# Designs tried in a protein design run: peptides against a protein of PDB entry 4N78. Part 81

Target 1, 186 residues: chain A of PDB entry 4N78
Amino acid sequence: HFQVICRLLGYQGIAVVMEELLKVVKSLLQGTILQYVKTLMEVMPKICRLPRHEYGSPGILEFFHHQLKDIVEYAELKTVCFQNLREVGNAILFCLLIEQSLSLEEVCDLLHAAPFQNILPRVHVKEGERLDAKMKRLESKYAPLHLVPLIERLGTPQQIAIAREGDLLTKERLCCGLSMFEVILT
Target 2, 155 residues: chain B of PDB entry 4N78
Amino acid sequence: MAELQMLLEEEIPGGRRALFDSYTNLERVADYCENNYIQSADKQRALEETKAYTTQSLASVAYLINTLANNVLQMLDIQASQLRRMESSINHISQTVDIHKEKVARREIGILTTNKNTSRTHKIIAPANLERPVRYIRKPIDYTILDDIGHGVKW

## One batch from the design tools (peptide; made by RFdiffusion4, then SolubleMPNN)

Design b2_p13_8_s3 (from b2_p13_8, 4 letters changed)
Fold by OpenDDE base, seed 1:
Structure b2_p13_8_s3 (fold): chain B 186 residues (1-186), chain C 155 residues (1-155), chain A 13 residues (1-13)
Amino acid sequence: as target 1 above (186 residues)
Amino acid sequence: as target 2 above (155 residues)
Amino acid sequence: PFLPTFQPGMDER
């Protein structure tokens, strides 16, 4: 699903969606969630000392339940605050999954373009073969596919310019060095 | 362009007129041959003359048709070439626009990105001070990242 | 070689 979304939206659409999600997350965090957190901090016991170990696990749990009774009974926390937190979480997850899916698509694009851009995969060298010799053979094999040099040789100046720009855009992908999700986490 | 204009305005219309005129001439030739045969004491000579005129007339018409046809074909070839050039121009513009749109889109999404910390250390230490959206800095793409992914693709 | 269109009056001259 996310791959389809990435393909459908493209960079522009993804950017718009991400921006809007960030706004929503910011709004939720700075608004409702912040207010609930402040309220919770106000009702939080000022002094919550660890009960004596002698009470055992059930006694300790009961102690904390009693100390946090006001918080636990705050019904709006469960309904509204947790829902908002879920929304934030979902938004974050959505951003992560979109980025991952986009990265996969970009990698696929790079791989597909590689033969045309003089980007050769590392060939597994069988025992006894020189890597250099294999690479040279591979280079020779794919040399006729190098798009930009071909266009430079056969194309019009305008075509050459377009080919170069296209080549640059094809090579430059977000997955190569950029992360959107890291921005979201910051 | 001048050649196409000449074909459209002069050569082709001229050829059509010539063919039309040839129709009238053919009727005259036919009438002449008929009358000549009737009036001539030497019927054999008159017949041979008629054959000669017939052959000449047919050859002339054939020539006119061929010339006109060639001019029309030439016109069509020129027009086809012009259309191809126009198509090429449109494609170029379209590609330019697409590239521009893509650049804009990439800039927009780039604003939402930060550089991946290449530091192998597992702790994504969010740098504390990254208050400012790191502008998309065009750094040379290290394609070595693709080296590990390529092992599964049997080319 | 242009084959002239026949004009009946041309041969009388």
Scores: peptide ipSAE 0.044, ipTM 0.645, DockQ to the pose 0.005
Fold by OpenDDE base, seed 2:
Structure b2_p13_8_s3 (fold): chain B 186 residues (1-186), chain C 155 residues (1-155), chain A 13 residues (1-13)
Amino acid sequence: as target 1 above (186 residues)
Amino acid sequence: as target 2 above (155 residues)
Amino acid sequence: PFLPTFQPGMDER
C-alpha cells in the first residue's frame, strides 16, 4: 500500500501530506496532549513509594491502583487523550512507512540508472584475477551506456542540457543522505 | 514547405490527370491500330506498327506510374520528417516542463528533510518554534547505501 | 527518361 501511495503521490504529493501531518501532530502535541500531561502531573502523587514486597503482587497492585485512582478514573484520559495519542502514533508510523517505501523506490531507481551513470558495482574476483583488471573491463563494457557523455557527443545543445539536468535529478535522491522521519521526530 | 506544396498542388494532381488522359489515349491508339490493320494491304506491316505502338504505350504508362509513385513517396517522406520534427519539439518542451516540476517538488520535499544521523534514538520533541523552511541544500550523494544491495561482495 | 503519350498516326519512337 505504501509503495503505491509513494508512486501515486510522488515527491510533491508526499511533501504536501507530510506537511499536513506535521501540522496535525504539532497541534495535538502542543494543544490537547500538553494540557492533559500538565493536568496529570498535577494529580500525580507527589510521593509514591514502592510498597513492601511482603504485600505480594495483589497488594502492590491495589496500592498503586489506590494511589492512581484519580488518574485511572479520569474519563477524558481514556477517550480524548488516548485517541489523540493514537492519532499521533498513526501519523508517525505513516511517515516512517512512507519514507521507507520511498527509499526503496529511490534505491531501485538508482540501481536501474547506475549503468548509465558510470556507477559500477563491486564485482566478485575469482582466484587469480586482479580486481583492477576486472573493473577496467567492466568499465569498458559499460562505457557506451554512459548517457551524458553520449548525448554530449551526439545531441543538440538542448538535449545536452536536458540530459545533464536529468542525470543530476536522477542522482540526487533523499535516500542518499536525507531523512524526513528524523525531522518529524525532532 | 515549397516542395511539399508543389507536390500536393501540382505534381501529384498533374500525374493523376496524366494517367487519366493516358487511358483515353490508349483507347484511341487501340482503335487506330485496329483500323489500320483492317484497311492496310500489307497486314504484316500493320502488325509491326501495332507492336511498336503497344510497346511505346506500355513504356509511357510505366513511366507515368513510376513518376507519380515517386512523387507520392517523396510527399510522404517530407510529411514524416515534419511530424518527427514536431514530435521532437513537443518532447523537448514536455521534458523541460517535467524537469521544472520535479525541481519544484524536490525543493518542497527538501524542506522536510534533515541529514541522516546514525543514532536511531530520536526523542520525539515537540518543536517549540515553527522551523523555518530549511533550504534544500545539495549535499554530496553517498551511494554507499547501495553497497548492501545485490550479490556484491562486502569487501 | 521521359516517354510521351502517343497519339494516333504518330510514328514517333
Scores: peptide ipSAE 0.038, ipTM 0.640, DockQ to the pose 0.005
Fold by OpenDDE base, seed 3:
Structure b2_p13_8_s3 (fold): chain B 186 residues (1-186), chain C 155 residues (1-155), chain A 13 residues (1-13)
Amino acid sequence: as target 1 above (186 residues)
Amino acid sequence: as target 2 above (155 residues)
Amino acid sequence: PFLPTFQPGMDER
């Protein structure tokens, strides 16, 4: 599903969606969640002493329940805070999954474009074969597929310009060194 | 443009009219040959004349058809060439627009990105050996860096 | 060779 979303939206659509999600997250964090956190901090006992171990586990639990009674009761009565936190979590997860899916698509594009851009895979050299000889053979084999040189030889100046720009755009991908998720966490 | 116009407005219509006129004339020739054969005392001569007119008529029609066909073909070739030029122009514009849109999109999404701390790739200290400029082997993009992100789709 | 269509009526003028 996320792959389909990435394909459908493209870079522009993904950017718009992520921006809107960031706005929503910001609104939730600075608004409702912040208010609840402030309220919870106000009801938090200022002094919580460790109960004596002599009270045993049940007594200690009861002690903490009593101290946190207002918080527990508030949390039970107010599900809105948890819902908002869930929404924030879902938004973060969505962004993560979108980035991962986009990265996969970009890698796929790069792999498919590689033969046309003189990007050759590292060939496994069997014992006794020279890597250089294999690479030269491979280069020779794929040389006719090099798109930009081909267009430079046969194309119009306009076509050459477009081919070069297209080549550059094909090579430059987010997966090569950019992360969106880190920005979201920030 | 002038040649195409001449073909469309003058030569092809003219050729069609010529063929139509030829049809009418052929009927007249046939009538003439029939009457001539009936009225002539020398049937052999009349037959030879009919043969001559038949040959002439066939040659004339063949010529007219050939001329018209060639003109139509020429017209179609010119039109095809014009269409190809238009297509090329449209494609160029379309590609330019697409590239522009892509650049804009990339800028927008780029604002939402930060550089991955690529571990300081140790300066591959190029070994000092000035060996002969080995042909710019474009450093293969090491896609293995991406191996950890995706379950290797074993294709 | 362009062979004009025979017009029988032209020879009578």
Scores: peptide ipSAE 0.045, ipTM 0.640, DockQ to the pose 0.004
Fold by OpenDDE base, seed 5:
Structure b2_p13_8_s3 (fold): chain B 186 residues (1-186), chain C 155 residues (1-155), chain A 13 residues (1-13)
Amino acid sequence: as target 1 above (186 residues)
Amino acid sequence: as target 2 above (155 residues)
Amino acid sequence: PFLPTFQPGMDER
C-alpha cells in the first residue's frame, strides 16, 4: 500500500502529506496533549513512597492504584488524550513507512538506470578470472547504452541539455544521504 | 512553406478543376464521336477516329490523375514533416516542464530532510596530524549496497 | 485536342 502511495504521490505529493502530518502532530502535542499533561501534573501525588516489599505484588499494585486513583478514573484521559497520542504515533509510523517505501522505489530506479549511466555492479570474480578483465568486458558491453554520451553524439543541443539534467536528477536521490524520518522526530 | 502553399492553393485545386473539366470534355468527345460515326459515310474511319480520341482521352485523364496524385503525395509529405517538427518541439517543451516540476518537487521534499547521521559507532579518532584537507574525491556511489534490496538482476 | 496530352518531360520538374 505504501509503495503504491509513493508512486501515486511522487515527491511533491509526499512532501505535502508530510507537511500536513507535521502540522497535525504539532497541533496535537502543543494543544490537547499539553493541556492534559499539565492537568495531570497538578493532580499527581506530591509524595509517592515505595511501599514495603512485605505487601507483595498485589498489595503494591493496590497501593499505586489508590495513589493514582484520580488519574486512572479520569475518563477524558482515556478517551481523548490517549487517542491523540495514538494519532501522533500513527502519524510517525506513517512517515516512517512512506520514507522506507520511497527509499525502495528510489533504489529500484537507481538500479534500473545504472546500466545507462555507466554504473556497473562489482562482478563476482570466479577463481582464475582477473577482475579487471571482467570489468573491462562489462564496460565494453554496456558502453553503447550510456545515454548521455549517446545523446551528446547524436542529439541536438536542447536534447543534450535535457539528457544531462535528467541524468543528474536520476542520480540524486534522497536515499543517497537524506532522511525525512529524523526530521519528523525532532 | 512557399511550396506547400503553392500546392494547397494553386496546384491541387487546379488539378481538381482540370479533372472536372476533363469530365465535361469527355462527354463532348463522346457525343462528337457518336454523331460523327452516325453521320459519316466511312464508318471504319469514324471508328478509328473514335479509337484515337478514346486513347487520347484515357491518356490525358491518366496524366491528370497522376499529376494530381503526385502533388497530393508531396503535400502530405511536407505536412508530415511539419507535424514531426511540431511534435519534436512539443516533446521538448513537455520534457523541460517535467524536469522543472521535478526540481521544484525535490526542493519541497528536501526541506523535510536532514543528512543521515551515519552514527558510525567507531569514533574514527581523527589522527592528530591535521592531514591536509583531503580533496573531496567524489567517491562513486557504491550501489553494491543495494544489491540485496529488491529483485535486482542476479548476475 | 479536347484534353491535355501527357508530356513525358514535365515529370522531371
Scores: peptide ipSAE 0.046, ipTM 0.659, DockQ to the pose 0.006

Design b2_p13_8_s4 (from b2_p13_8, 7 letters changed)
Fold by OpenDDE base, seed 3:
Structure b2_p13_8_s4 (fold): chain B 186 residues (1-186), chain C 155 residues (1-155), chain A 13 residues (1-13)
Amino acid sequence: as target 1 above (186 residues)
Amino acid sequence: as target 2 above (155 residues)
Amino acid sequence: MHLPVFEEGMKER
């Protein structure tokens, strides 16, 4: 589903959706969540020390549950605050999954374009073979597929310009060095 | 353009008219040959004359058809060339627009990006001294302060 | 890798 969304929206559509999601997240965080957090901080026990380990994990958990009983029992916290937090979480997850899906698409595009851009993978060398010779053979094999040189030889100046621009855009992808999700987390 | 116009307006219509005229003339020649053969005492001579007229007529028609066909082919070639040029122009514009749109889109999404960095994980450090639990004294908390906050559904 | 087309957008942030 996310792959389809990425394909449908493209870079522009993804940008718009991400921006809107960020606005929503910001609104939730600075609004309802912040107010609840402030209120909760006011009612939080001022002194809550870590219980002894001898109580065991269940005992420690019960201790904290007891300390926070009044907060946990506040129904609106579950219905409103936690709901907003879930919305924020969902938005973040959405952004993450979109970026991952986009990266996969970009990698696929890069891989498909590679032979046409003189980008060849390092090949496995068998015993007795020289890597250089094999790579040279591979280069020679794919040389006719190099699009930009081909267009430069056969095309008009306008076609050459377009081919170069297209080549550049094909090579440059977000997955090569940029992240959206890191921006969202800041 | 001038050549195409000449072909469309003069040469091809002219050739079609000539071919049509030749048809009418051929009918007349055929009638003549038939009558000549019937009326002639020398059938051999009449036959030879008919052969001559037939050969001449066929040659003439063949010439007219060939000329017309060549003109039509030339016209089509010119038109095909024009269409190819138009297609090339349209494709160029389309590609230019697409590249531009792509650049704009990339700028837009670029606003939302940063260089990839390694995420720092928060290390939880346990306190050195474990203290005894402080007894919880339950005090009534007024939660009505939150009643005006939020947009969620109350259960 | 330098991505100038995307980085133009980054400058606007």
Scores: peptide ipSAE 0.330, ipTM 0.804, DockQ to the pose 0.556
Fold by OpenDDE base, seed 2:
Structure b2_p13_8_s4 (fold): chain B 186 residues (1-186), chain C 155 residues (1-155), chain A 13 residues (1-13)
Amino acid sequence: as target 1 above (186 residues)
Amino acid sequence: as target 2 above (155 residues)
Amino acid sequence: MHLPVFEEGMKER
């Protein structure tokens, strides 16, 4: 599903969705969640000492239940605050999954473009084969597929310009060094 | 442009008219040949004249058809070339626009990105001295220490 | 890897 979303939205669509999600998250964090946290801090027992171990597990549980009674009974915490936290969590997960899916798509694009851009995969050298000879053979095999040099040789100035720009855009991908998710976490 | 216009407006229509006129002339020639053959005392001479006129007429029609066909082909070639040029221009514009849109989109999403912290692969400097895994000697937990704790009925 | 097209957007942040 996320792969399909990434394909449909593209960079622009993803940017728009991410911006809106960030706004929503910001509003939730700075608004309702912050208010609940402040309220919880106010009702939190100022001094909560560990009960003596002599009370046993049930006694300790009862002690904490009593100390936190006001918090536990705060109905809005369960309904509104947790819902908002769930929404924030979902937004974060969504962003993560979108970035992962986008990264996969970009990697696939890079791999597909590689033969046309003089990017050769590291070939597994079988025992006894010279790596250099194999690489040279691969280079020679794929040399006719290099798009930019081909167009530079045969194309019009306009075609050459477009090819160079296209090549640049093909090579530049977010997965190569950028992260959206890190921005979301800060 | 001038050549295409000339072909469309003058040469091809003119050729079609000429061909039509040739058809009417062929009918007249045929009538003449028929009458000449009937009226002539020398039938052999009349037949030879008919053959000559027929050959000439067929040659003229063939020439007109060939000329017209060549003009039509030339017209089509010019039009095809014009269409190809237009297609090329449209494609160029389309590609330019697409590249521009892509750049804009990338700038927009770029605002939402940061450099991946190359986690300094902390060279896990394997501590030179592989501290021999201290054999975790599992000391058996003596649970007898807990025997005095609880309401357990000593049978 | 230098990503100039994306980095243009980063500079606007």
Scores: peptide ipSAE 0.335, ipTM 0.807, DockQ to the pose 0.742
Fold by OpenDDE base, seed 4:
Structure b2_p13_8_s4 (fold): chain B 186 residues (1-186), chain C 155 residues (1-155), chain A 13 residues (1-13)
Amino acid sequence: as target 1 above (186 residues)
Amino acid sequence: as target 2 above (155 residues)
Amino acid sequence: MHLPVFEEGMKER
């Protein structure tokens, strides 16, 4: 589904959706969640010491449950705050999944374009084959497919310009060095 | 453009009219030949004359058809060439627009991006003193606690 | 890899 969404929206659509999600997340964080956090900070036990490890994980959990009982039993926290946190979480997950899906699409595009852009795959050399010879063979095989040089040779100046720009845009992908998700986490 | 116009407005219609006129003339020639054959005492001569007229008429029609066909072909070639040029122009514009749109889109999404910081995963340095293994009492994990996570259902 | 088209957008931020 996310792959389809990425293909449908493209870069522009994804940007718009991400911006809107960021606004929503910001609104939730600065609004309701912040208010609840402030309230929780007020009711938080001032001294919460780590129980002895001898109590084991269950005992430690029970200890903290007891210390935080008032917080856990706070009805509005369970209904409203946790819901808002779920929404934020869902938004974050959505962004992550969109970025991952987009990256997959971009990788596919790069792979498909590679033969036309003089990008040779990493060649696994079988035992006994010379890497250089294999690379030369591959280069020779794909040389006729190099689009920009082909258009430069046969095309009009306008076509050459378009081909170069297209080549640049084909090579440039977010997955090559940029992350949207890191911006969301900041 | 002038050549195409001449073909469309003058040559092809003119050729069609010429063929039509030729048809009417052929009918007259046929009538003449028939009457001449009937009235002539020398049937052989009349037949030879008919053959001559028929040959001439067929040659004329063939010429007219050939001329018209060539004009139509020429017209089609010119039109095809014009269409190809138009297509090329449209494609060029379309590509230019698409590239521009793509650049705009990339700038927009670029606003929402940052350089991937490969945070060096700090090697979790295992604490040197492995404290003595406390006996793990297995309590069954209640997975029902997770049932409400991710469904986005507003309660 | 330098991504100039995307980076142009980053500068606008």
Scores: peptide ipSAE 0.333, ipTM 0.803, DockQ to the pose 0.678
Fold by OpenDDE base, seed 1:
Structure b2_p13_8_s4 (fold): chain B 186 residues (1-186), chain C 155 residues (1-155), chain A 13 residues (1-13)
Amino acid sequence: as target 1 above (186 residues)
Amino acid sequence: as target 2 above (155 residues)
Amino acid sequence: MHLPVFEEGMKER
């Protein structure tokens, strides 16, 4: 699903969605969640001493239940605050999954473009074969597929310019060094 | 452009008119030849003259048709070339726009990105000496060691 | 890897 979303939205659509999600998250955090946190802080016992170990586990639990009774009984905490936190969590997860999916798509694009861009994979050298010889063979094999040099040789100046720009855009992908999710976490 | 215009406005219409005129002329020639043959005392000579006129007329028509056909073909070739050029131009514009849109989109999403912190994964230098997995001999936890610490009521 | 097109957006932050 996320892969399809990434394909449909593209960079622009993803950017818009991410920006809106960030706004929503910010609104939730600074609004409702903050208010509930403040309220919870007010009702939180100022002094919570550790009960004596002599009360045993049930007694200790009962003690904490009693101390936190006002918090536990705060019905709006369960219904509204937790829901908002869930929404924030979902938004974060959504962003993560979108970025991951986008990265996968970008990697696929890079891999597909590689033969046309003179990007050769590292060849596994079997025992006894020279890496250099294999690489030269590979280079020779894919040389006719190099799009930009081909267009530079056969194309019009306008085509050459477009090809170069296209090549640049093809090579440049977010997955090569950028992260959106890190921005979301900050 | 001038050549196409000449073909469309002058050469092809002119050729069509010439062909039409040639048709009219052929009819006149036919009538002449028929009458000449009927009136001539030397039928053989009249026939030869008719053959000559017929051949000449057919050659003329053939020439006109060929010329017209070539002009039409040339016109079509020029038009095809123009269409190809237009297509190329449209494609170029489209590609330019797409590239621009893509750049804009990338800038927009770029605002939401930061450099990946390549945590220098410290090369965990695997210690050269693979310490032989010390067979975890599960020493049975002697719980009797705890017997002296707990207030166990010795019943 | 230098990503100039994306980095232009980063500079606008």
Scores: peptide ipSAE 0.337, ipTM 0.805, DockQ to the pose 0.729

